# Designs tried in a protein design run: peptides against a protein of PDB entry 4J2C. Part 61

Target 1, 107 residues: chain A of PDB entry 4J2C
Amino acid sequence: MEDPFFVVKGEVQKAVNTAQGLFQRWTELLQDPSTATREEIDWTTNELRNNLRSIEWDLEDLDETISIVEANPRKFNLDATELSIRKAFITSTRQVVRDMKDQMSTS

## One batch from the design tools (peptide; made by RFdiffusion4, then SolubleMPNN)

Design b2_p20_1_s4 (from b2_p20_1, 11 letters changed)
Fold by OpenDDE base, seed 2:
Structure b2_p20_1_s4 (fold): chain B 107 residues (1-107), chain A 20 residues (1-20)
Amino acid sequence: as target 1 above (107 residues)
Amino acid sequence: PKVYSEEERQKLLEEFRKKF
């Protein structure tokens, strides 16, 4: 059986890539309204927000797995390096999401 | 992106606990 952490991690990574593309387009549309339709702006904005919310939800699940492991270090055979990698992924991904959300909230 | 229901979320955690 595949480790479900990596399954969700992969889905998060895909969603991040999608969100980054949408964010780039979102920025372009807002920087030059003459080249943008309201329809595309609304679609891009909604898709971006949906992706960000999806990522945040998955990160909550991933974060809970970390808590479970740390509460039972002898039960779960994960070394310190692997646990650190998992924690770093969650932290860095949350930062990426936060950065995009901050820019969206001010625009 | 996948959107989990609460049921799906619990299944994920259960599978995690079973793995290790």
Scores: peptide ipSAE 0.040, ipTM 0.621, DockQ to the pose 0.181
Fold by OpenDDE base, seed 5:
Structure b2_p20_1_s4 (fold): chain B 107 residues (1-107), chain A 20 residues (1-20)
Amino acid sequence: as target 1 above (107 residues)
Amino acid sequence: PKVYSEEERQKLLEEFRKKF
């Protein structure tokens, strides 16, 4: 049985990659109006936002698993290194999402 | 991503609890 944490982590990683590609296209469309239609801008923007929201939702679940472990130290047996890696993934991914959202909000 | 119902979300967390 695969660790449920890594199942969601893998999905988040895929969504991040997708979002980054969409963000790149979003930037290109806004920088060159001659190659951009309003329809593509809107589609790209919506898809990007959807991916970002999906990531944020999954990160909440991942974060909850951390809370469960830390609230029940006698029951759960994750070593400090693995727990740190899991926390770092959540934190860094939230930052990636935040950076894209901030740039979108200022455009 | 955003593919789980609330029940499925809880099951995911429960599976986590069972593993560790």
Scores: peptide ipSAE 0.040, ipTM 0.627, DockQ to the pose 0.182
Fold by OpenDDE base, seed 4:
Structure b2_p20_1_s4 (fold): chain B 107 residues (1-107), chain A 20 residues (1-20)
Amino acid sequence: as target 1 above (107 residues)
Amino acid sequence: PKVYSEEERQKLLEEFRKKF
C-alpha cells in the first residue's frame, strides 16, 4: 500500500511543472501584447490560476497530515528526518506558488 | 491536476491515519 502523502506529493509536483510552463507562456504573452490574442491570454491565465489553486488545496491536505503526526509523535513511525523532508516540500512549494501569484498580481 | 472534494480530502486523511 502506497503512503497517501506521496500520492498527493506526486500530484502536486505535476501541477507545479504544469504551472511553471503556463507561467512562462503567460509572461511571454504579456511581454508582447501586440501579438498576443486576448483568447490566449485569458486561457493561459485561467489555466495557470486553476493549477495554482489545485496546488494550494493539496498543500493544505499535506500540511494537515503533518499536524496529525505532530499531534501524536509516539504513534507514528515517521522519524524526524522524514518529517523534515515533508515539511520542506510543503514550504518550498508554497514559496513557488507565492512567487508566481505575486508576479501575476503586479502585472 | 486532481482537485479534491471535501469527501476525498477526508478519505485521504483517514487513509493516512490508518497507514500509520
Scores: peptide ipSAE 0.040, ipTM 0.622, DockQ to the pose 0.183
Fold by OpenDDE base, seed 3:
Structure b2_p20_1_s4 (fold): chain B 107 residues (1-107), chain A 20 residues (1-20)
Amino acid sequence: as target 1 above (107 residues)
Amino acid sequence: PKVYSEEERQKLLEEFRKKF
């Protein structure tokens, strides 16, 4: 049986990669309007936002698993190092999402 | 991107509780 945390982590990582690709295209389209159609800009923007929302949802669930573990550490025998790694993943991923969202909101 | 329903979300949490 796979650890549910890593299953969702994998999905988040895929969504992050997709979002980063879309973000790159989004920036390219906005930097050269003469070669960009409004249709592609809108499509790229919507797909990017959808991916970011998906990531944020998964991060909330992952964050809740952390809370569950910390609420009953005796029941959940997670190594302290592993727990730290999980927290770091959530924190760093939230930062990646925030950075993209901040740039989108100012453009 | 995968969109989870509330039921799927609860299933995830339940599976987590079972794993550990």
Scores: peptide ipSAE 0.045, ipTM 0.627, DockQ to the pose 0.181

Design b2_p20_2_s1 (from b2_p20_2, 10 letters changed)
Fold by OpenDDE base, seed 3:
Structure b2_p20_2_s1 (fold): chain B 107 residues (1-107), chain A 20 residues (1-20)
Amino acid sequence: as target 1 above (107 residues)
Amino acid sequence: SKVEEILKKQKEKVEEALKR
């Protein structure tokens, strides 16, 4: 069986790609209002926010599992390299989400 | 959801390991 962390990682990455697509559309709609109705803008905004929220929730759960593992090193045999990769993924993904959220909050 | 099920399995494995 594949490590569940990697499965979630893949799903989060997919969700990030989806969010980035929605973000791009959101940006386009706001830059050229003639290309969309208010309803389309609102739909895109809501879908984007929902996707970002889902990603953040997944990251919190992943982060929790890492914390549990690190608090109980003798119970788990993950090496330093793997832990670093997992932490880096969470950190970088949070940054990507934060960047989109920051831009949305200032619009 | 699929993600929810995956995360549930992940947490269960961690918790089971902690109990051993």
Scores: peptide ipSAE 0.047, ipTM 0.664, DockQ to the pose 0.041
Fold by OpenDDE base, seed 4:
Structure b2_p20_2_s1 (fold): chain B 107 residues (1-107), chain A 20 residues (1-20)
Amino acid sequence: as target 1 above (107 residues)
Amino acid sequence: SKVEEILKKQKEKVEEALKR
């Protein structure tokens, strides 16, 4: 059976790509008011925020599973390399989300 | 959603392993 973690990882990655696209459009709309409607700005902003929150929630759930496994290394016969990869994914993804949120909060 | 279902399975797998 497929490892559910990798499936979620893929879904999160897709969500990040979507968020990045929305973020790019968001920046474009704010930088060129002549091409922007208030409706599109609001829609883009809301969609972006919703996507970012969804990603954060997924990361928290993934982090919880990692914490449980880490707390029981003998029970799960942990692969240190895979565990490191999973933790790195969560950390780096959180940073990407944080960067977008920080830029949105300053605008 | 599919994501929620997958996450549920992930947690379930971990919990089941802990009970063994």
Scores: peptide ipSAE 0.046, ipTM 0.653, DockQ to the pose 0.041
Fold by OpenDDE base, seed 2:
Structure b2_p20_2_s1 (fold): chain B 107 residues (1-107), chain A 20 residues (1-20)
Amino acid sequence: as target 1 above (107 residues)
Amino acid sequence: SKVEEILKKQKEKVEEALKR
């Protein structure tokens, strides 16, 4: 059976890529109003926020699961290297999301 | 959604393991 964390990781990665694309377009639209319509700005902004929110929710659930497993290392016997990779993924992804959110809040 | 379903199953597995 497939590893549930791995599957979600893949979905989050795809969502991050989508969010980054939306963020780039969002930046372009706001930097040059002459090339932007209000409709596209609103659509892009909403899609971006929705994607970021979805990612954050997934990361919270993944982090919760990891925390529970990490609290019981003898019981779950998860490989230390794999656990580290999973934790690093969550941390780095949160940072990417935070960076986009910070830039959006300052605009 | 598919992601929600996966996360739910993941949590269930963890809970079951903790009860052992």
Scores: peptide ipSAE 0.023, ipTM 0.600, DockQ to the pose 0.039
Fold by OpenDDE base, seed 1:
Structure b2_p20_2_s1 (fold): chain B 107 residues (1-107), chain A 20 residues (1-20)
Amino acid sequence: as target 1 above (107 residues)
Amino acid sequence: SKVEEILKKQKEKVEEALKR
């Protein structure tokens, strides 16, 4: 059986890529309103926000999993290096999400 | 317990991903 963390990690990575695409479109729509309808703006905005929320929820779940592992080192076969990699993924992904959210909030 | 809940969630994600 696959490590559940890696499965979720993969889903998060895909969601990040999707969000980045939506964010780019969102930016384009706002920069040139003449080429965009209110419906497309709303759709893009909602899809983007939904993706970001999904990512944040998954990251929270992954983070809690890490905390559980750290609290019970003998129960799980994960070394310090792997834990560090997982933590780094969560931290960096949170930053990516935060950057997009910050840009959206300033508009 | 919290541990069981998290593990179940992770397992559910795996199963969901496999169905896609």
Scores: peptide ipSAE 0.030, ipTM 0.599, DockQ to the pose 0.057

Design b2_p20_2_s2 (from b2_p20_2, 11 letters changed)
Fold by OpenDDE base, seed 1:
Structure b2_p20_2_s2 (fold): chain B 107 residues (1-107), chain A 20 residues (1-20)
Amino acid sequence: as target 1 above (107 residues)
Amino acid sequence: SEVDKILEEEEKKVEEYLKK
């Protein structure tokens, strides 16, 4: 049986790609008002925020599983290397999300 | 939400998998 962690990881990765596309469009709309409508800006902004929120929730869920493993190292079948890889994924993804959120908050 | 429910189920599966 496949480790369910990677199912959620895959979903997060897809959501990140989608968010990055929306973020790019969001940036373009704000940089060229002549080609942008308020409706499209609002739609893009909302879709982007919803996508980022979804990612953050998924990361919270994944982080909880890691916390449980770290608290009970003898109970779970996961070595230190794999645990580090999972932690790195969450950390790096959080940074990607934070960067987009920071840019949105300053615009 | 429905998404939250799915993720909760996945989390449970992860825990079960790791306990094997």
Scores: peptide ipSAE 0.021, ipTM 0.534, DockQ to the pose 0.042
Fold by OpenDDE base, seed 2:
Structure b2_p20_2_s2 (fold): chain B 107 residues (1-107), chain A 20 residues (1-20)
Amino acid sequence: as target 1 above (107 residues)
Amino acid sequence: SEVDKILEEEEKKVEEYLKK
């Protein structure tokens, strides 16, 4: 049986990569409005926000699974190192999302 | 809600896996 955590993790990673690409384009469009159409700006902005929202939802799901394990660590067969890796992934990913959101809110 | 239902189902899958 495949660990469903890794499935969601993979989806989050893909969404992060997509968001980073969209964010880069978003910054480019705002830096030179003369080369940017309103349609592309709106599309990029919406796609970026949608991706970020998707990531945040998945992180909430992943974080909940961590909370369940940490509430009763002896009940679950999860290596401490693996648990730390999962926690680190969630924390670092949240930071990445937060950084992009912060920059978008200041524009 | 449907979102809550999906979330609960996903969490249950993880829990079931971790108990094995």
Scores: peptide ipSAE 0.022, ipTM 0.552, DockQ to the pose 0.037
Fold by OpenDDE base, seed 5:
Structure b2_p20_2_s2 (fold): chain B 107 residues (1-107), chain A 20 residues (1-20)
Amino acid sequence: as target 1 above (107 residues)
Amino acid sequence: SEVDKILEEEEKKVEEYLKK
């Protein structure tokens, strides 16, 4: 069996970086409406939501990789510390996504 | 996606192993 965690983690990290950039632009557009076009706001909002959704899907995949490893500890040879680190990554990333989603829903 | 395919393949392997 192969450990798919690193593959999905890489995709999540890329999506998080993209989402952070889009979120920054999104906030800038809302802070100065006089310089913002509806087209750019809509595009930025759509791309941001798409990235956040992508991250959420990948986090579910990461949860599945955790389950696979926990079900087959001898095959992957991961200790409790490594599993805790992986779970912490998932938890912290979910919090980042949640914070952005909360701000988008209240703005 | 490619990742989903990998996960599905691994899940299938685990299921087949557990059937033994």
Scores: peptide ipSAE 0.033, ipTM 0.407, DockQ to the pose 0.032
Fold by OpenDDE base, seed 3:
Structure b2_p20_2_s2 (fold): chain B 107 residues (1-107), chain A 20 residues (1-20)
Amino acid sequence: as target 1 above (107 residues)
Amino acid sequence: SEVDKILEEEEKKVEEYLKK
């Protein structure tokens, strides 16, 4: 069996890549509105927001998992290095999502 | 999970759209 954290991590990474692709398209459409209809822009925006929301939910779940592990270090047998890597992943991914959301809110 | 399923389906739609 795979470590469940890495399973979710992989899913989040894929979702981030998808979101970044949508974000790029979103920016392109807004930079040149003549390239697409309003319906296409709205669809892209909606799909992007949905993906970002899904990522945030997964990160919250992962964050809770971290707390559970930290409360029971002997039970889960994770060393400090792996725990730090997991925390760093959550933190960095949250920042990536935040950056996209901030840019969307100002447009 | 159900969320994962939704995400996967949305990803497929996005990938198809982005390839056009």
Scores: peptide ipSAE 0.020, ipTM 0.403, DockQ to the pose 0.037

Design b2_p20_2_s3 (from b2_p20_2, 11 letters changed)
Fold by OpenDDE base, seed 2:
Structure b2_p20_2_s3 (fold): chain B 107 residues (1-107), chain A 20 residues (1-20)
Amino acid sequence: as target 1 above (107 residues)
Amino acid sequence: SKEKEILEKEEKKVKEAEEK
């Protein structure tokens, strides 16, 4: 039986990798309009936003699960180190998403 | 998510047990 946190973590990590690839392409398309079509820009932008939204939703779920665990520490029996790792993952991932969103909003 | 679903179910069980 797998820890369900790691399942969602894996999904988030894959989505982050996808988003980063889309973000890279998004920047390239905007930097060189001669090589970009409106269709590709729109598609890339839409896919990127969808991926970022998906990540944010999963992070909200993960954050809530941490709150549930912390409210019942003896029931779920996760040590402080593991909780710290999980919190760090959420925090760092949120920052990655925020950085991409900030750059998209200012372009 | 799978994590949320599982932990919410467990939370519900704990809450119900405390109310009895």
Scores: peptide ipSAE 0.049, ipTM 0.542, DockQ to the pose 0.031
Fold by OpenDDE base, seed 1:
Structure b2_p20_2_s3 (fold): chain B 107 residues (1-107), chain A 20 residues (1-20)
Amino acid sequence: as target 1 above (107 residues)
Amino acid sequence: SKEKEILEKEEKKVKEAEEK
């Protein structure tokens, strides 16, 4: 049976890729408003925020599962090394999301 | 999420077994 962590990881990675594309378009629209409509700006902004929110929700779920496993690592057959890798994924992804959010908040 | 659902179910099973 496939490890459920990697299923969610894959979904998060896809969402990150989508968000990055939307973020790029978002920056382009703001850099040259003459080539953009308010509707496109709003749509892009909303889609981007929705994607970021989705990622954050998934990361929250993953973080909770890590806490569950850490309470009983032997019972779930995950060692400290694997847990560390999973934590690293969450941390790095949160940073990517935070960077985009920070840029959006300053614009 | 998929993982949370599965792990919460497993946690429940473990807890129930420990309570017996």
Scores: peptide ipSAE 0.046, ipTM 0.551, DockQ to the pose 0.032
Fold by OpenDDE base, seed 3:
Structure b2_p20_2_s3 (fold): chain B 107 residues (1-107), chain A 20 residues (1-20)
Amino acid sequence: as target 1 above (107 residues)
Amino acid sequence: SKEKEILEKEEKKVKEAEEK
């Protein structure tokens, strides 16, 4: 059967793509007020924040599972290579989310 | 998440087995 980590990974990746699209629109709306209403800006901002929050929630869960697996890697049948891949995914995704959040907070 | 749910259950089983 499929490893549940990859299921969540796929969900996170999809959410990241959605967030990136919303972020792009968010930046466009702020850069050209003539093409934006306050309502659209607010909606886009809220949707973006919701997506980012969703990603962070999943990443927290995945991070906890990493700790569980690391405590008993053999018992969970995961080798060092797979653990490294999972850690890298979480770390890189957190960075992507952080970058978007930082830009939103400074605007 | 699905991963968390499954692994937490497995962790519980492992702990219980080790305590016996």
Scores: peptide ipSAE 0.047, ipTM 0.559, DockQ to the pose 0.031
Fold by OpenDDE base, seed 4:
Structure b2_p20_2_s3 (fold): chain B 107 residues (1-107), chain A 20 residues (1-20)
Amino acid sequence: as target 1 above (107 residues)
Amino acid sequence: SKEKEILEKEEKKVKEAEEK
């Protein structure tokens, strides 16, 4: 049976890739308004924000699951190494999202 | 998420066992 954490991880990774693509387009649209329609800017901005929000929600759920596992280590049979990997994924992903959000808020 | 659903279910079972 597939570990459900990796299912969510995969969804987050897909959302991150999508967000990064949208962010790149968002940057291009704002750098050259002559090649951008207001509709595309608004759409891209909205889609980007929605993707980032989705990622943050998934990361919050993953944080909670880690807390549950840490409270019952023998029950779930996850060692410290696996927990560290999962925490690292959440931390690094959260940073990626934060960086994009920071750049959007300053524009 | 699926992960949360599964783990919360297991957490509930553990808590119920500890309370008895």
Scores: peptide ipSAE 0.048, ipTM 0.550, DockQ to the pose 0.030

Design b2_p20_2_s4 (from b2_p20_2, 9 letters changed)
Fold by OpenDDE base, seed 2:
Structure b2_p20_2_s4 (fold): chain B 107 residues (1-107), chain A 20 residues (1-20)
Amino acid sequence: as target 1 above (107 residues)
Amino acid sequence: SKEKEILEKEEEKVKEYLKK
């Protein structure tokens, strides 16, 4: 049976890629008003925010799994290295999301 | 929403895995 963490991780990674694409477009639209309509800006902004929210939601789930594993060490055969990798993924992904959100809030 | 449904499915998988 596949470890569900990796399944969710994969989906998060896909969502991050999507968000990054939207973010790039969002940036381009703001940089060149001649190529941007209000409708496209609004759509891009909303889609980006939705994707970021989705990622954050998944990260909360992943973070919870970490807590469960740490609370039940005998039940799971995850060594410190694996746990560190999982935590690092969550932390780094949160930072990626935060960076995009910060730029959106300041623009 | 579709996203919520996806997330629920993922959460269920995790839940089942953790119940082992």
Scores: peptide ipSAE 0.034, ipTM 0.545, DockQ to the pose 0.041; fails the geometry check
Fold by OpenDDE base, seed 4:
Structure b2_p20_2_s4 (fold): chain B 107 residues (1-107), chain A 20 residues (1-20)
Amino acid sequence: as target 1 above (107 residues)
Amino acid sequence: SKEKEILEKEEEKVKEYLKK
């Protein structure tokens, strides 16, 4: 039995990498219209938004796991250091998502 | 969610796209 947090964490990390790739392509498409079709721009934009939304969903799930652990400290036996690391991952990932969303909203 | 499941199933398409 693997810790569910790390399973979701791995999925989030993969989604972040995917989003970053899509974001890079999105930027390239918008900076050079001669290399872009409207269809690709729309698809890339949509997939990027979808990936960001997926990450946000998983972060909510991760937040819930934190809440469950904090409500049941005896059962899960995670120390403060591990909880801090998990919270830091969620916070930093939210910032990464926010940065991409902010750039998309101003383009 | 249903939407999230659909998104996960489209991951392969995204991967292929990013490979050019």
Scores: peptide ipSAE 0.139, ipTM 0.723, DockQ to the pose 0.034
Fold by OpenDDE base, seed 1:
Structure b2_p20_2_s4 (fold): chain B 107 residues (1-107), chain A 20 residues (1-20)
Amino acid sequence: as target 1 above (107 residues)
Amino acid sequence: SKEKEILEKEEEKVKEYLKK
């Protein structure tokens, strides 16, 4: 049986890349209003929010996998380094999402 | 929601993983 963590991790990584691209476009549109239409801004904003929400859902799933492993250590016997890497990924990704959300809330 | 459905599917994968 495959470890579902890596499947979800891949989905998160893809969503993060998409969100970062949308965030870049979002900032550019707001920095140059003369070249930005309201439709483009609204579309970019909505797509960005959707992607961020998707990431947050996946991170909750990843957090659950960590909790399950820690509650059942004998079932998985994960290496301490691997567990640390998984936790670090969740923490850092959550911070990336938070940073984008914070900037959006101030604009 | 669609996201909730996706999460539920992923939770099922976790459940199956724990059954190994």
Scores: peptide ipSAE 0.026, ipTM 0.530, DockQ to the pose 0.038
Fold by OpenDDE base, seed 3:
Structure b2_p20_2_s4 (fold): chain B 107 residues (1-107), chain A 20 residues (1-20)
Amino acid sequence: as target 1 above (107 residues)
Amino acid sequence: SKEKEILEKEEEKVKEYLKK
């Protein structure tokens, strides 16, 4: 049986990588308008926002699982180290998403 | 969610776009 947290973690990591790629392209398009069309900018922006939203949804689910585990420690039997790693992943990933969103809002 | 499923269907399009 696979731990569902790590399954979602993998999906989030994949989505983060995709978002970072889209973000890089987004910045390139905005920095050199001669190589970009309005349509490509809009499409890239939309896909980037979609990926960021996807990540946020998964993080909300992961955050809820953390709360459930903390409320029922004997049922899930996770040690403190693993729980800390899971919390750190959620926190750091939220920061990565927030940084990209902040840069998009200032452009 | 339904929207999540739609987003996952677009992954291939994004992948091809990022290759150029």
Scores: peptide ipSAE 0.189, ipTM 0.764, DockQ to the pose 0.033

Design b2_p20_3_s1 (from b2_p20_3, 10 letters changed)
Fold by OpenDDE base, seed 1:
Order: sequence, then C-alpha cells, then structure tokens
Structure b2_p20_3_s1 (fold): chain B 107 residues (1-107), chain A 20 residues (1-20)
Amino acid sequence: as target 1 above (107 residues)
Amino acid sequence: SMEEEKVLKKLEEKAEEAKK
C-alpha cells in the first residue's frame, strides 16, 4: 500500500508547479498592462491565491503527521533518513510559497 | 491518541481523493 504522505506530497508538487505558472502570468500581466485585462488579472490572482492556500493547507497536514511520527517512533516504521526527507520537502516548499506570497504582497 | 488517528485518517482521505 502506498504511503499517503507521498501521495499528498505529489499533489502538493503539482499544485506548486501550477502556482508557479500562475505566478509567472501574474507578473506578466502586471508588467505589461497593454496585454492585460482586469478580468484576467483577477482570475489569475484568485487562482494563484487558491493554489497557494491549498498548498499551505496540505503542508500543515503533512507537517502534523511528522510530529505524530516523532511522538510515536515505535508505532511507525520510519527511520531518521525518511523523516529528514519529509521535513526537507515541507521546509523547501514553504519557502517557495513564501517567496511568491512576499512578491504578491508588495505589488 | 484519537486526535492523532484523525490527522492520519484525514491525510489518507486526501490521498484517496487525489487518486480519483
């Protein structure tokens, strides 16, 4: 049976890719008003925010499972290496999201 | 704990939804 952590991880990764595409379009629309409509700006902004929110929500769930595993090491068959991989994913993904959010908040 | 089980189950549900 597939570990649900990695399934959700995969979905988060897909959402990150989608968000990055939307973020790129968002920046393009703001940089070239002649090619931008308010409707597209609003749509792109909303879709981007929704994706980022979804990612953050899933990361929260993933992070909580790590805490559960660490609190119950004998119940789960995860070694330090596996936990490190999971933690690294959450940390790096949060940074990616934070970077996009920081740029959006200053625009 | 019950709370921990709920968290894990929630993640499993998300995983199952992703497979659809």
Scores: peptide ipSAE 0.358, ipTM 0.855, DockQ to the pose 0.670
Fold by OpenDDE base, seed 5:
Structure b2_p20_3_s1 (fold): chain B 107 residues (1-107), chain A 20 residues (1-20)
Amino acid sequence: as target 1 above (107 residues)
Amino acid sequence: SMEEEKVLKKLEEKAEEAKK
């Protein structure tokens, strides 16, 4: 059985990949409105926002587990390196999401 | 996804147990 953290991590990574593709299309559609329909813009925007929201939600759950582990080191006995990797994943992923959201809010 | 929901539930359950 896989560690639940890594399973959720995998789902987040899938959502990130999807979001990045949608974000690229979103920028293309807004860059040249003559090549875009309102239907595609709305669909792309909605799908993108849904993915970003999903990622943020999962990151909160993952972040909570880290806090719990740090509060109970003897119970979980996780390697320091492993814990650092988990933290780094959350931090870097949040940055990716923030960057996309910032661009969407200013456009 | 449904798969993710199941995993999250298990993850949450473990987290709650850890808080005890």
Scores: peptide ipSAE 0.273, ipTM 0.802, DockQ to the pose 0.100
Fold by OpenDDE base, seed 4:
Order: structure tokens, then C-alpha cells, then sequence
Structure b2_p20_3_s1 (fold): chain B 107 residues (1-107), chain A 20 residues (1-20)
């Protein structure tokens, strides 16, 4: 059937989009306290952290599968281009997550 | 290896869960 890697990749992408929306709201709430309640700030913060954690969890699994494929090149018929795309996705997504986490930790 | 198969299986399970 469908390659499990791409299915999980899709879920990670959805989670990233959700996290980015939450992050934007989080930023807005902290920038204008007059329009923010502590309840919404807490909710947004928790939802954001949960999404980021979920992303990181899936990225670890995805990354491990790449290592397995690279260790068994003849068993898995994945060309270098596909492997590069998979690696790039993990690297770039980790960077996006890190950037949000860094901003949250300094606020 | 058996451990490698478990990792791949876990990912497959995540994929199946995502499709629900």
C-alpha cells in the first residue's frame, strides 16, 4: 500500500501548520495583554507545546527509519534523491520547531 | 534485524492510525 513514511510525513505537516497557527495566536496574546485572558494564553501555550512534542516524536521515528534504510540499501530500493528529500524534510521541520521553542523559552 | 523490523512496524502502525 502507501509508504508509511509519507503518511506520517503528512501528519507531521498538518501538525506543523496547526502549531504555526497556535504560535501566531500565542504571539498576539502576549503582545497585547488587553485582548488576552490568562485562560486563553494557557490553553494556547499548552496546545502549542503538545503539537510541538507530537511533531518531535514523529520526526524521531521518521529519522530512525532513514537510518535503517541507509544501513540496508539493497533491501530497500530507495534512490538517493528520495532519501535526500526525506532527510531534508526532517532537518527543515526540526528547525521550524526549534525556532518556535526558542521564542517560547525566551518569553 | 528484529529491532529494525519493530521500528518499521511502529511507523506502519502510526500510518494506519493517521488514516482513521
Amino acid sequence: as target 1 above (107 residues)
Amino acid sequence: SMEEEKVLKKLEEKAEEAKK
Scores: peptide ipSAE 0.365, ipTM 0.857, DockQ to the pose 0.665
Fold by OpenDDE base, seed 2:
Structure b2_p20_3_s1 (fold): chain B 107 residues (1-107), chain A 20 residues (1-20)
Amino acid sequence: as target 1 above (107 residues)
Amino acid sequence: SMEEEKVLKKLEEKAEEAKK
């Protein structure tokens, strides 16, 4: 009965938190090789990339629903404020993901 | 459209899975 958008939004938010933790560890491992094993670096890197990819996938689905809602305003009856919140979430989350990916690509 | 319904259905499925 709950709006599926918010449920998936919540899952994305959790995934972002997980990714941020992994990203922090990733940076720490690369900053001080004496405290890092190759195994942990590889594991952290892979887990981080997988999480980011998962987030991006969900964001694509969420983003597509925006277009659907905008094309069918009478069916969903979402006001401008709600739509703005949803759009802002997608935009800001994509930025967070992009920032992490940019740093990873340069390392 | 049918395609739009599929997208919404997929999202609903993700939501249901998340609740488990």
Scores: peptide ipSAE 0.355, ipTM 0.854, DockQ to the pose 0.683

